Peptides against a protein of PDB entry 5VJI. Designs and how they scored, part 6

Target 1, 62 residues: chain A of PDB entry 5VJI
Amino acid sequence: NTLVVLHKSGLLEITLKTKELIRQNQATQAELDQLKEQTQMFIEATKSRAPQAWAKLQASLT

## One batch from the design tools (peptide; aimed at target 1 T15 L21 I22 N25)

Design b1_p11_7 (made by RFdiffusion4)
Pose (drawn by RFdiffusion4):
Formats: structure tokens, C-alpha cells, sequence
Structure b1_p11_7 (pose): chain A 56 residues (1-47, 54-62), chain P 11 residues (1-11)
């Protein structure tokens, strides 16, 4: 059984952990993209309505 | 990092 070989070889475990790590990495990429947008909005306002509206 | 993780999974 291919599943048995995959398990016994240790690659099943490694595969599952890599998948979760990929998911975690993607989630962090989304947070960063969002943080980048928020930061840019903040910096432009330091130079305003858009900031206030996005808060309220 | 994402590409490296996808390559590792493919291996």
C-alpha cells in the first residue's frame, strides 16, 4: 500500500508538516500585504480623510 | 520561502 510506504519512509509526516508550513506562510503573506496597505495609508496622511473614514 | 517549501513538497 502506497500509503504504508509513504508512512514508513517518513515522507508522509514530512509532507503533512510542509503543507501546514506552506499554509502558515501564505497566511503571513496575506497579513503582510494588508499591513503594507495600512502603513502606506498611514504615511500619506502624515504628509487624512481616507484615514479617518477607514477608521470609522 | 514559499517556492522552496513547494519544491520540498514536490520532492
Amino acid sequence: NTLVVLHKSGLLEITLKTKELIRQNQATQAELDQLKEQTQMFIEATKWAKLQASLT
Amino acid sequence: VQTELEELLAE

Design b1_p11_7_s1 (made by RFdiffusion4, then SolubleMPNN; from b1_p11_7, 6 letters changed)
Fold by OpenDDE base, seed 4:
Structure b1_p11_7_s1 (fold): chain B 62 residues (1-62), chain A 11 residues (1-11)
Amino acid sequence: as target 1 above (62 residues)
Amino acid sequence: ELEELKRLLQE
């Protein structure tokens, strides 16, 4: 049984921990991408001085 | 033999 061999060797623990680290990395990357988008909308609002660009930024902030 | 491992990786 492959699962028993993986468990006894400690490779199952490493595999499950690696899966969890990948999941956490993906969540952190999504938060970082959202922050980058919000930062870009802030830059555009500052450049355009248009009320519409500030309204777009405000709508993106939850 | 790998079905239980596949299940654990999908959780």
Scores: peptide ipSAE 0.258, ipTM 0.833, DockQ to the pose 0.067
OpenDDE base, seeds 1, 2, 3, 5: peptide ipSAE 0.255, 0.257, 0.256, 0.257; ipTM 0.832, 0.833, 0.832, 0.832; seed 5 fails the geometry check

Design b1_p11_7_s2 (made by RFdiffusion4, then SolubleMPNN; from b1_p11_7, 6 letters changed)
Fold by OpenDDE base, seed 1:
Structure b1_p11_7_s2 (fold): chain B 62 residues (1-62), chain A 11 residues (1-11)
Amino acid sequence: as target 1 above (62 residues)
Amino acid sequence: ELKKLQELLAK
């Protein structure tokens, strides 16, 4: 049984840990992407000097 | 043979 062999060799633990690290990395990347988007909205708000741009930024921060 | 492993990884 492949599962038994992986477990006894320690590779199952590494596999499961790798899966968890990938999941955590994806979550962190999503947060980073959100921050990047918010940063871009901030830059655009400062450049446009339009109230609606600031409103858009404010909505994203809620 | 890998079905159980696949099931574990799918959780």
Scores: peptide ipSAE 0.161, ipTM 0.815, DockQ to the pose 0.068
OpenDDE base, seeds 2, 3, 4, 5: peptide ipSAE 0.160, 0.161, 0.161, 0.160; ipTM 0.816, 0.815, 0.815, 0.814

Design b1_p11_7_s3 (made by RFdiffusion4, then SolubleMPNN; from b1_p11_7, 5 letters changed)
Fold by OpenDDE base, seed 1:
Structure b1_p11_7_s3 (fold): chain B 62 residues (1-62), chain A 11 residues (1-11)
Amino acid sequence: as target 1 above (62 residues)
Amino acid sequence: ELEELQKLLAE
């Protein structure tokens, strides 16, 4: 059984840990992408001087 | 042979 061999060799633990790290990395990347988007909206709000741009930024922060 | 591992990784 391949699963038994992987478990006894320690490779199963590494595989599962790798899967978890990938999941955590994806979650962190999503948060980072959101922050980047919010930063861009902030930059646009400062440049446009339009109330609508500030309203858009405010909505994203809720 | 890898079906059990695939199931575990899908969780």
Scores: peptide ipSAE 0.176, ipTM 0.813, DockQ to the pose 0.070
OpenDDE base, seeds 2, 3, 4, 5: peptide ipSAE 0.174, 0.175, 0.176, 0.170; ipTM 0.811, 0.812, 0.812, 0.809

Design b1_p11_7_s4 (made by RFdiffusion4, then SolubleMPNN; from b1_p11_7, 7 letters changed)
Fold by OpenDDE base, seed 4:
Structure b1_p11_7_s4 (fold): chain B 62 residues (1-62), chain A 11 residues (1-11)
Amino acid sequence: as target 1 above (62 residues)
Amino acid sequence: ELEKLQQLLAQ
């Protein structure tokens, strides 16, 4: 049984931990991408001096 | 033989 061999060798624990780390990494990357987008909207708001750009930034801050 | 492992990884 492959699952039994994997468990007894300790590789099952490593496999499950690796899966969890990948999931956490994906979640952190999504948060980072959101922050990058918000930073870009902030830069555009400062450059344009347009009230609409500031309104767009404000709407993105949930 | 790997079906149980696949179920764990699909969670």
Scores: peptide ipSAE 0.175, ipTM 0.819, DockQ to the pose 0.067
OpenDDE base, seeds 1, 2, 3, 5: peptide ipSAE 0.169, 0.167, 0.167, 0.167; ipTM 0.816, 0.816, 0.814, 0.815

Design b1_p11_8 (made by RFdiffusion4)
Pose (drawn by RFdiffusion4):
Structure b1_p11_8 (pose): chain A 56 residues (1-47, 54-62), chain P 11 residues (1-11)
Amino acid sequence: NTLVVLHKSGLLEITLKTKELIRQNQATQAELDQLKEQTQMFIEATKWAKLQASLT
Amino acid sequence: LQKELEELLAE
């Protein structure tokens, strides 16, 4: 059984952990993209209505 | 890093 070989070889475990790590990395990429947008909005306002509206 | 992780999974 291919599943048995995959398990016994240790690659099943490694595959599952890599998948979860990929998921975690993608979630962090999304947080970063959002944080980049928020930061840019903040910096422009330090130079305003868009910031107030996005807060309220 | 994402590319390296995808290559590792493919291997």

Design b1_p11_8_s1 (made by RFdiffusion4, then SolubleMPNN; from b1_p11_8, 6 letters changed)
Fold by OpenDDE base, seed 2:
Structure b1_p11_8_s1 (fold): chain B 62 residues (1-62), chain A 11 residues (1-11)
Amino acid sequence: as target 1 above (62 residues)
Amino acid sequence: TLEKLQQLLAE
């Protein structure tokens, strides 16, 4: 039984932990990318002083 | 079974 062999060797635990870490990393990266985008919209709003830029920023903060 | 392992990895 392949599953039993993987469990006994410890490779199953490593594999499952690796999968979970990848998933968490992807989620954290997505949050970071969103924050970067919001930061850029904030910078643009301050530079342009255009109401449209502030509206874009506000719409992103949901 | 191998199928059970594949299912765990797909979650």
Scores: peptide ipSAE 0.085, ipTM 0.760, DockQ to the pose 0.064
OpenDDE base, seeds 1, 3, 4, 5: peptide ipSAE 0.081, 0.081, 0.081, 0.082; ipTM 0.757, 0.754, 0.754, 0.755

Design b1_p11_8_s2 (made by RFdiffusion4, then SolubleMPNN; from b1_p11_8, 6 letters changed)
Fold by OpenDDE base, seed 5:
Structure b1_p11_8_s2 (fold): chain B 62 residues (1-62), chain A 11 residues (1-11)
Amino acid sequence: as target 1 above (62 residues)
Amino acid sequence: TLEELKKLLAA
């Protein structure tokens, strides 16, 4: 069947590895985006010196 | 395993 052909050709392994790499990339990107946002909140807090900005940053770290 | 393969295919 199709699954057997994919397995024997090596394409199944490549497909599964590709899907796993995409998943890992997405997870890493999400963590990176979170860090970037936290960095931006830190920058804004230092610029404004407003307690609300620091509170917003603190909330993101909890 | 077969179960791991099924999970990967479903992802």
Scores: peptide ipSAE 0.068, ipTM 0.732, DockQ to the pose 0.063
OpenDDE base, seeds 1, 2, 3, 4: peptide ipSAE 0.059, 0.054, 0.060, 0.054; ipTM 0.705, 0.692, 0.702, 0.695

Design b1_p11_8_s3 (made by RFdiffusion4, then SolubleMPNN; from b1_p11_8, 5 letters changed)
Fold by OpenDDE base, seed 2:
Structure b1_p11_8_s3 (fold): chain B 62 residues (1-62), chain A 11 residues (1-11)
Amino acid sequence: as target 1 above (62 residues)
Amino acid sequence: TLEELQKLLAE
């Protein structure tokens, strides 16, 4: 039984932990990317002083 | 079984 062998060797635990870490990393990266985008919209709003830019920023902060 | 392992990895 492959599953039993992997479990006893410790490789199953490592594999499952690795999968979970990858998932958490992807989630954290998505949050970071969203923050970067919001930061960029804030910078653009301050530079342009255009109401449209502030509206875009406000819409993203939901 | 291998199928059980594949199921776990697909979660």
Scores: peptide ipSAE 0.078, ipTM 0.743, DockQ to the pose 0.064
OpenDDE base, seeds 1, 3, 4, 5: peptide ipSAE 0.075, 0.074, 0.076, 0.075; ipTM 0.745, 0.736, 0.740, 0.736

Design b1_p11_8_s4 (made by RFdiffusion4, then SolubleMPNN; from b1_p11_8, 7 letters changed)
Fold by OpenDDE base, seed 4:
Structure b1_p11_8_s4 (fold): chain B 62 residues (1-62), chain A 11 residues (1-11)
Amino acid sequence: as target 1 above (62 residues)
Amino acid sequence: TLEELKKLLEA
């Protein structure tokens, strides 16, 4: 059957590994996007010097 | 089967 053919050819392993790498890449990208947003909040807090901007940044951490 | 393959790809 199709599953047996894919397994014997090695394509099943490649397909499953590729899906796992895509999932890990998506998770890493989400963490990177979060860091970018936190960096932007830091820049805004520095520019505004407003206590509420620093409080917003602090709340976003952890 | 094709159904088994679909389940593996959804994991």
Scores: peptide ipSAE 0.092, ipTM 0.749, DockQ to the pose 0.065
OpenDDE base, seeds 1, 2, 3, 5: peptide ipSAE 0.087, 0.084, 0.080, 0.076; ipTM 0.744, 0.742, 0.737, 0.730

## One batch from the design tools (peptide; aimed at target 1 N25 T28 L32 K36)

Design b1_p12_1 (made by RFdiffusion4; failed a check: too like the target's own chain)
Pose (drawn by RFdiffusion4):
Structure b1_p12_1 (pose): chain A 56 residues (1-47, 54-62), chain P 12 residues (1-12)
Amino acid sequence: NTLVVLHKSGLLEITLKTKELIRQNQATQAELDQLKEQTQMFIEATKWAKLQASLT
Amino acid sequence: QLQAQQAELDQL
């Protein structure tokens, strides 16, 4: 059984952990993209209504 | 990929 070989070879475990790591990394990429947008909005306002509206 | 995300975070 291919599933048995995959398990006994240790690659099943490694595959699952890699998948979860890929998921975690993607989640962090989304957070960063959002944080980049928020930061740019903040910096432009330091130079305002958009910031107030986005807060309220 | 983790190092690239760390570099992006440091830029912010």

Design b1_p12_1_s1 (made by RFdiffusion4, then SolubleMPNN; from b1_p12_1, 7 letters changed)
Fold by OpenDDE base, seed 4:
Structure b1_p12_1_s1 (fold): chain B 62 residues (1-62), chain A 12 residues (1-12)
Amino acid sequence: as target 1 above (62 residues)
Amino acid sequence: LQQQLQQQLAQL
């Protein structure tokens, strides 16, 4: 049984830990991408001086 | 690449 061999070799634990680390990396990457987008909206709001750009930024921070 | 690795690990 492949599962028994993976368990006894410790490779099952490594596999499960790797799956969890990939999941955590994906979550952290999504947070970084959101922060980058919010930063860009802030830059655009400061450049445009338009109330609409500030409203868009405010909506993204809620 | 990351998605491909995740899919392979999901099949184990």
Scores: peptide ipSAE 0.041, ipTM 0.622, DockQ to the pose 0.040
OpenDDE base, seeds 1, 2, 3, 5: peptide ipSAE 0.040, 0.035, 0.035, 0.035; ipTM 0.595, 0.604, 0.599, 0.612

Design b1_p12_1_s2 (made by RFdiffusion4, then SolubleMPNN; from b1_p12_1, 8 letters changed)
Fold by OpenDDE base, seed 3:
Structure b1_p12_1_s2 (fold): chain B 62 residues (1-62), chain A 12 residues (1-12)
Amino acid sequence: as target 1 above (62 residues)
Amino acid sequence: LQEQLQQELAAL
């Protein structure tokens, strides 16, 4: 049985841990990307002096 | 338990 061999070798534990770390990394990366986007909208709002840019930023923070 | 582990492995 392949599962038994993987379990006894420790490779199953490593594989499952790696999967979980990838999942957590993806979730953290999504949060980071959202924050980066919000930061960029803030920078653009300060530069443009346009009410529309502030409205866009406000909408992203809801 | 074995079936659950096989399903988790297949879902990688």
Scores: peptide ipSAE 0.046, ipTM 0.685, DockQ to the pose 0.025
OpenDDE base, seeds 1, 2, 4, 5: peptide ipSAE 0.035, 0.034, 0.035, 0.037; ipTM 0.592, 0.656, 0.594, 0.625

Design b1_p12_1_s3 (made by RFdiffusion4, then SolubleMPNN; from b1_p12_1, 8 letters changed)
Fold by OpenDDE base, seed 5:
Structure b1_p12_1_s3 (fold): chain B 62 residues (1-62), chain A 12 residues (1-12)
Amino acid sequence: as target 1 above (62 residues)
Amino acid sequence: LQEQLQKELESL
């Protein structure tokens, strides 16, 4: 049984910890990407002064 | 299997 072998070797704990760290990293990266995109939309809105650009930013902040 | 994995995860 793979689970038993991993547990006895200590690799199960490492595997599960790694999996959790990857998950947390992915979640944090998603939040960061969202903020980066919102920042870009803000920059574009300030440059264009177009109402549609501000509307796009506003929609992303909801 | 799932229960065992969850138990180990909670021990971390």
Scores: peptide ipSAE 0.083, ipTM 0.735, DockQ to the pose 0.026
OpenDDE base, seeds 1, 2, 3, 4: peptide ipSAE 0.049, 0.082, 0.060, 0.047; ipTM 0.651, 0.732, 0.689, 0.639

Design b1_p12_1_s4 (made by RFdiffusion4, then SolubleMPNN; from b1_p12_1, 6 letters changed; failed a check: too like the target's own chain)
Amino acid sequence: LQSQLQAELAQL

Design b1_p12_2 (made by RFdiffusion4)
Pose (drawn by RFdiffusion4):
Structure b1_p12_2 (pose): chain A 56 residues (1-47, 54-62), chain P 12 residues (1-12)
Amino acid sequence: NTLVVLHKSGLLEITLKTKELIRQNQATQAELDQLKEQTQMFIEATKWAKLQASLT
Amino acid sequence: ATQTEQLEAFLE
């Protein structure tokens, strides 16, 4: 059984962990993309309405 | 390692 070989070879475990790591990395990428947008909005306002509206 | 690379790219 291919599943048995995958398990016994240690690659099943490694595959699952890699998958979860990929998911975690993608989640962090989304947080960063959002943080980048928020930061740019903040910096422009330091040079305003858009910031206030986005807060309220 | 991937998340550190993403953070470096964000700070650039």

Design b1_p12_2_s1 (made by RFdiffusion4, then SolubleMPNN; from b1_p12_2, 8 letters changed)
Fold by OpenDDE base, seed 5:
Structure b1_p12_2_s1 (fold): chain B 62 residues (1-62), chain A 12 residues (1-12)
Amino acid sequence: as target 1 above (62 residues)
Amino acid sequence: SAIEKLLKEFLE
């Protein structure tokens, strides 16, 4: 049984840990992307001084 | 391979 072999060798644990790290990385990346987008909207708002840009930023901070 | 299929399943 391949699963049994993987378990006994320790590779199953590594595989599961890797899976968890990938999940955590994906979640962190999503938060980072959101922050980057919000930061960009803030920068654009300060540059343009347009009310629409500030409104867009405000909408993103919900 | 069988191992590859198994690994893919666990990494989903």
Scores: peptide ipSAE 0.115, ipTM 0.760, DockQ to the pose 0.032
OpenDDE base, seeds 1, 2, 3, 4: peptide ipSAE 0.115, 0.115, 0.106, 0.099; ipTM 0.762, 0.760, 0.757, 0.736

Design b1_p12_2_s2 (made by RFdiffusion4, then SolubleMPNN; from b1_p12_2, 10 letters changed)
Fold by OpenDDE base, seed 1:
Structure b1_p12_2_s2 (fold): chain B 62 residues (1-62), chain A 12 residues (1-12)
Amino acid sequence: as target 1 above (62 residues)
Amino acid sequence: SLIEQLRKEFLA
């Protein structure tokens, strides 16, 4: 069957590996986006006299 | 899962 052909050709392994790499990439990107947001909050806190900015940053780090 | 989807799609 087609699945057997995919397996024997190596395409099944490539497909599964590709899916896993996409998943890992998405997870890493999410962490990076969170770090970018936290960095922005830190920048805003340093520029602001408002304690709310620091509270917002602290909340993001919990 | 992807493998289950592939099994369903490529039974023949």
Scores: peptide ipSAE 0.044, ipTM 0.645, DockQ to the pose 0.022
OpenDDE base, seeds 2, 3, 4, 5: peptide ipSAE 0.043, 0.043, 0.043, 0.044; ipTM 0.641, 0.646, 0.648, 0.646

Design b1_p12_2_s3 (made by RFdiffusion4, then SolubleMPNN; from b1_p12_2, 8 letters changed)
Fold by OpenDDE base, seed 1:
Structure b1_p12_2_s3 (fold): chain B 62 residues (1-62), chain A 12 residues (1-12)
Amino acid sequence: as target 1 above (62 residues)
Amino acid sequence: SAIKKLLEEFLK
């Protein structure tokens, strides 16, 4: 059985750990992208001084 | 390879 061989060799554990790390990396990347977007909205709000820009930033933080 | 296919499934 291939699965049994993978388990006994330790490769299954490595495979599952790799999958988990990929998942965590994806979640962290999503958070990073959100932060980048929020930072950009903050920069735009400070530059424009327009209420609309601040409203957009506020909406992103809720 | 059966092993390769199995790894691909687990890493999805």
Scores: peptide ipSAE 0.054, ipTM 0.697, DockQ to the pose 0.033
OpenDDE base, seeds 2, 3, 4, 5: peptide ipSAE 0.052, 0.043, 0.042, 0.053; ipTM 0.696, 0.683, 0.682, 0.694

Design b1_p12_2_s4 (made by RFdiffusion4, then SolubleMPNN; from b1_p12_2, 8 letters changed)
Fold by OpenDDE base, seed 3:
Order: structure tokens, then sequence, then C-alpha cells
Structure b1_p12_2_s4 (fold): chain B 62 residues (1-62), chain A 12 residues (1-12)
């Protein structure tokens, strides 16, 4: 059947690996986006002189 | 899952 052909050709392994890499990339991107947001909150806290901005940053780090 | 979908599609 087609699955056997995909397996023997190596395409099944490539397909499964590609899916895993996409999943890992999405997870890493989410972590990167979180870090970017935390960095932005830090920048805003240093600029604003507002205790609330520091509180917002602290809340984001919990 | 991907494997389940592939099995459904190609188990013939």
Amino acid sequence: as target 1 above (62 residues)
Amino acid sequence: SLVEELLKEFLS
C-alpha cells in the first residue's frame, strides 16, 4: 500500500520529522514572543517612572 | 494525530 511505499522511500520519516520540527518551532516562537513582551515591559518600566509599570513587569515574570 | 490520519488514508 501507499504507506509502505512512503516508509520505504523515506518520505514518511521526513514527513514525521517535519511535523515535529514545526511543533518545536511553534513552541520556541511562543517562548520568544513571551521574552519579547517581557523585554518591552522592562523597557516601558524604565521609561515611565511608574510603579505600576514595574508591577506589570513583575506579574509577567511569575 | 498525523500517524492516525496517514493510517486512515493509506491502509489499503
Scores: peptide ipSAE 0.039, ipTM 0.646, DockQ to the pose 0.021
OpenDDE base, seeds 1, 2, 4, 5: peptide ipSAE 0.033, 0.038, 0.034, 0.038; ipTM 0.645, 0.649, 0.645, 0.648

Design b1_p12_3 (made by RFdiffusion4; failed a check: too like the target's own chain)
Pose (drawn by RFdiffusion4):
Structure b1_p12_3 (pose): chain A 56 residues (1-47, 54-62), chain P 12 residues (1-12)
Amino acid sequence: NTLVVLHKSGLLEITLKTKELIRQNQATQAELDQLKEQTQMFIEATKWAKLQASLT
Amino acid sequence: NQALQAEIDQLK
């Protein structure tokens, strides 16, 4: 059984952990993309209504 | 993932 070989070879475990790591990394990429948008909005306002509206 | 966290910390 291919599942048995995958398990016994140690690659099943490694595959599952790699998948979860990929998921985690993608989630962090999304947090970063959002944080970049928020930071840019903040910096432009330091040079305002958009910031207030986005807060309220 | 550590590099993305470092960039997030810099932006905060």

Design b1_p12_3_s1 (made by RFdiffusion4, then SolubleMPNN; from b1_p12_3, 9 letters changed)
Fold by OpenDDE base, seed 5:
Structure b1_p12_3_s1 (fold): chain B 62 residues (1-62), chain A 12 residues (1-12)
Amino acid sequence: as target 1 above (62 residues)
Amino acid sequence: IEELEKEKQALL
């Protein structure tokens, strides 16, 4: 069957590794995006000095 | 991925 052929050719291992790397990349990207957003909220809070901006930042850090 | 990995292991 196709799975056996993929296994014997080594393509199955490559496919599985690629899928895992994509998953890890997506997870890391999500963490990075969260940090970027939190950083932006911090910058905005320091600029505006508005209590609402600090409250928004605090909510994001929970 | 997990299921596919199990299938891979079954072929080893």
Scores: peptide ipSAE 0.060, ipTM 0.695, DockQ to the pose 0.022
OpenDDE base, seeds 1, 2, 3, 4: peptide ipSAE 0.057, 0.041, 0.043, 0.047; ipTM 0.692, 0.657, 0.654, 0.672

Design b1_p12_3_s2 (made by RFdiffusion4, then SolubleMPNN; from b1_p12_3, 7 letters changed)
Fold by OpenDDE base, seed 3:
Structure b1_p12_3_s2 (fold): chain B 62 residues (1-62), chain A 12 residues (1-12)
Amino acid sequence: as target 1 above (62 residues)
Amino acid sequence: IQKLLAEMQKLL
């Protein structure tokens, strides 16, 4: 069957590795996006000098 | 992954 052929050719291993790399990339991207947003909230808090902006930043770090 | 599998199937 197709699965056996993919396994014997080594292409199944490549497929599974690609799947894992995509998953890891998505997880890392989510962490990066979170850090970027936290950084933006910090910048906004420093610019606005508004207690509400600091409260928003504090909430994001919880 | 389904797309990747479809491309791999074309190689067989």
Scores: peptide ipSAE 0.040, ipTM 0.693, DockQ to the pose 0.024
OpenDDE base, seeds 1, 2, 4, 5: peptide ipSAE 0.036, 0.039, 0.037, 0.036; ipTM 0.682, 0.692, 0.685, 0.681

Design b1_p12_3_s3 (made by RFdiffusion4, then SolubleMPNN; from b1_p12_3, 5 letters changed)
Fold by OpenDDE base, seed 3:
Parts: C-alpha cells; sequence; structure tokens
Structure b1_p12_3_s3 (fold): chain B 62 residues (1-62), chain A 12 residues (1-12)
C-alpha cells in the first residue's frame, strides 16, 4: 500500500522529522520572542524613571 | 503493519 511505499522510500521519515523540526523551531521562536519582550521591558525600565516600568518587568519574569 | 505502526509512533 501507499504507506508502506512511503516508509520504504524514506519519505515518511523525512516528513515526520520535518514536522518535528517545525514544532521545535516554533517552540524555540516562542521562547526567543518572550526573551526579546523581556529585554525590551528592561530597556524601557532603564530609560523610564517610573517604578511602574520595573513592576511590569518583574511581573513578566515570573 | 504492526512494525510500521510502532516505527511511526517512535518518530512522532
Amino acid sequence: as target 1 above (62 residues)
Amino acid sequence: IQELQAEIQALL
């Protein structure tokens, strides 16, 4: 059947590996975006003399 | 078929 042919050709493994790599990339990108946001809040807190900016940063780090 | 199913599950 088609599934057996895909398996024997290696295309099924490539497809499944590609799906996993996409998933991992998306997870890593989400973590990176979170870090970028936290970094931006830190920059804004250093530029601002408002204690609210530091409170916002602190809340994001939990 | 059972071996193929096991291999698919291992790759997910």
Scores: peptide ipSAE 0.041, ipTM 0.656, DockQ to the pose 0.024
OpenDDE base, seeds 1, 2, 4, 5: peptide ipSAE 0.037, 0.037, 0.037, 0.041; ipTM 0.654, 0.659, 0.659, 0.668

Design b1_p12_3_s4 (made by RFdiffusion4, then SolubleMPNN; from b1_p12_3, 6 letters changed)
Fold by OpenDDE base, seed 2:
Structure b1_p12_3_s4 (fold): chain B 62 residues (1-62), chain A 12 residues (1-12)
Amino acid sequence: as target 1 above (62 residues)
Amino acid sequence: IEKLQAEIQALL
């Protein structure tokens, strides 16, 4: 039985842990991407001094 | 089998 062999060798645990780490990494990357976008909106808001740009930033934070 | 199932559930 392949599953039994994978379990006894420890490879199943490593595989499943790796899968979880990939998932966590993807979640962290998504948060980072959101922060990058918010940072860009902040920069644009400061440059334009337009209320619409600040409104866009505010909407992204809510 | 029960130990294997527990290991799988712990890592999902």
Scores: peptide ipSAE 0.053, ipTM 0.692, DockQ to the pose 0.025
OpenDDE base, seeds 1, 3, 4, 5: peptide ipSAE 0.042, 0.047, 0.042, 0.045; ipTM 0.668, 0.682, 0.666, 0.670

Design b1_p12_4 (made by RFdiffusion4)
Pose (drawn by RFdiffusion4):
Structure b1_p12_4 (pose): chain A 56 residues (1-47, 54-62), chain P 12 residues (1-12)
Amino acid sequence: NTLVVLHKSGLLEITLKTKELIRQNQATQAELDQLKEQTQMFIEATKWAKLQASLT
Amino acid sequence: STLQTQLEEFLS
């Protein structure tokens, strides 16, 4: 059984962990993209309505 | 390593 070989070889475990790491990395990428947008909005306002509206 | 690279790209 291919599943048995995958398990016994240790690659099943490694595959699952890699998948979860990929998921975690993608989630962080989304947080960063959002943070980048928020930061750029903040910096422009330091130079305003868009910031206030986005807060309220 | 992936998270470090994402952080470096974000701070660039």

Design b1_p12_4_s1 (made by RFdiffusion4, then SolubleMPNN; from b1_p12_4, 7 letters changed)
Fold by OpenDDE base, seed 1:
Structure b1_p12_4_s1 (fold): chain B 62 residues (1-62), chain A 12 residues (1-12)
Amino acid sequence: as target 1 above (62 residues)
Amino acid sequence: SALEELFKEFLA
């Protein structure tokens, strides 16, 4: 069947590896987005010098 | 194609 052919040709392995890489990329992108948000909160905290802004940043780093 | 649809299933 088709699945057997894909397995023997190596395409199944490549497909599954690609799926895993996509998953890892999504996880890394989520971490990057979080870091970007934390960086923005840090910038805002330094600008405002308000305790509330620093508290918000601290909460995001937990 | 049928192959493309199969790949979409595996990558979903």
Scores: peptide ipSAE 0.053, ipTM 0.709, DockQ to the pose 0.035
OpenDDE base, seeds 2, 3, 4, 5: peptide ipSAE 0.051, 0.052, 0.045, 0.052; ipTM 0.708, 0.710, 0.696, 0.704

Design b1_p12_4_s2 (made by RFdiffusion4, then SolubleMPNN; from b1_p12_4, 5 letters changed)
Fold by OpenDDE base, seed 1:
Structure b1_p12_4_s2 (fold): chain B 62 residues (1-62), chain A 12 residues (1-12)
Amino acid sequence: as target 1 above (62 residues)
Amino acid sequence: SALQQLLAEFLA
């Protein structure tokens, strides 16, 4: 079957490794996006001088 | 080469 052919050709290993790399990339991207959002909230908090902006930032860091 | 190293990571 197709799975056996992929395994014997070495393509299955490459496919599985690619899938894992994509997963890791997505996880890292999610962390990066969160950091970017937190950075933006920090910038806004410093500019607004509003207590609620700092509270929002604090909530995001918990 | 860099390509060979990358391929080695897949085939390891």
Scores: peptide ipSAE 0.039, ipTM 0.582, DockQ to the pose 0.042
OpenDDE base, seeds 2, 3, 4, 5: peptide ipSAE 0.030, 0.032, 0.032, 0.032; ipTM 0.631, 0.624, 0.630, 0.623

Design b1_p12_4_s3 (made by RFdiffusion4, then SolubleMPNN; from b1_p12_4, 6 letters changed)
Fold by OpenDDE base, seed 4:
Structure b1_p12_4_s3 (fold): chain B 62 residues (1-62), chain A 12 residues (1-12)
Amino acid sequence: as target 1 above (62 residues)
Amino acid sequence: SLRQELLKEFLA
């Protein structure tokens, strides 16, 4: 069957690895986006000097 | 998982 053909050709391994790489890429991108947001909150906190801006940043770090 | 989905599709 198709699964046997995929396995023997090596395409099954490639398919599974591709899915895993996509998942890892998505996770890394999410972490990067979070860091970018936290960086922006830090910049805004330094500019405004408002305690609520620092509180917002602190909440995002937990 | 993808493996499980492939098993269901091609071993049925």
Scores: peptide ipSAE 0.046, ipTM 0.690, DockQ to the pose 0.022
OpenDDE base, seeds 1, 2, 3, 5: peptide ipSAE 0.046, 0.043, 0.045, 0.045; ipTM 0.692, 0.691, 0.692, 0.690

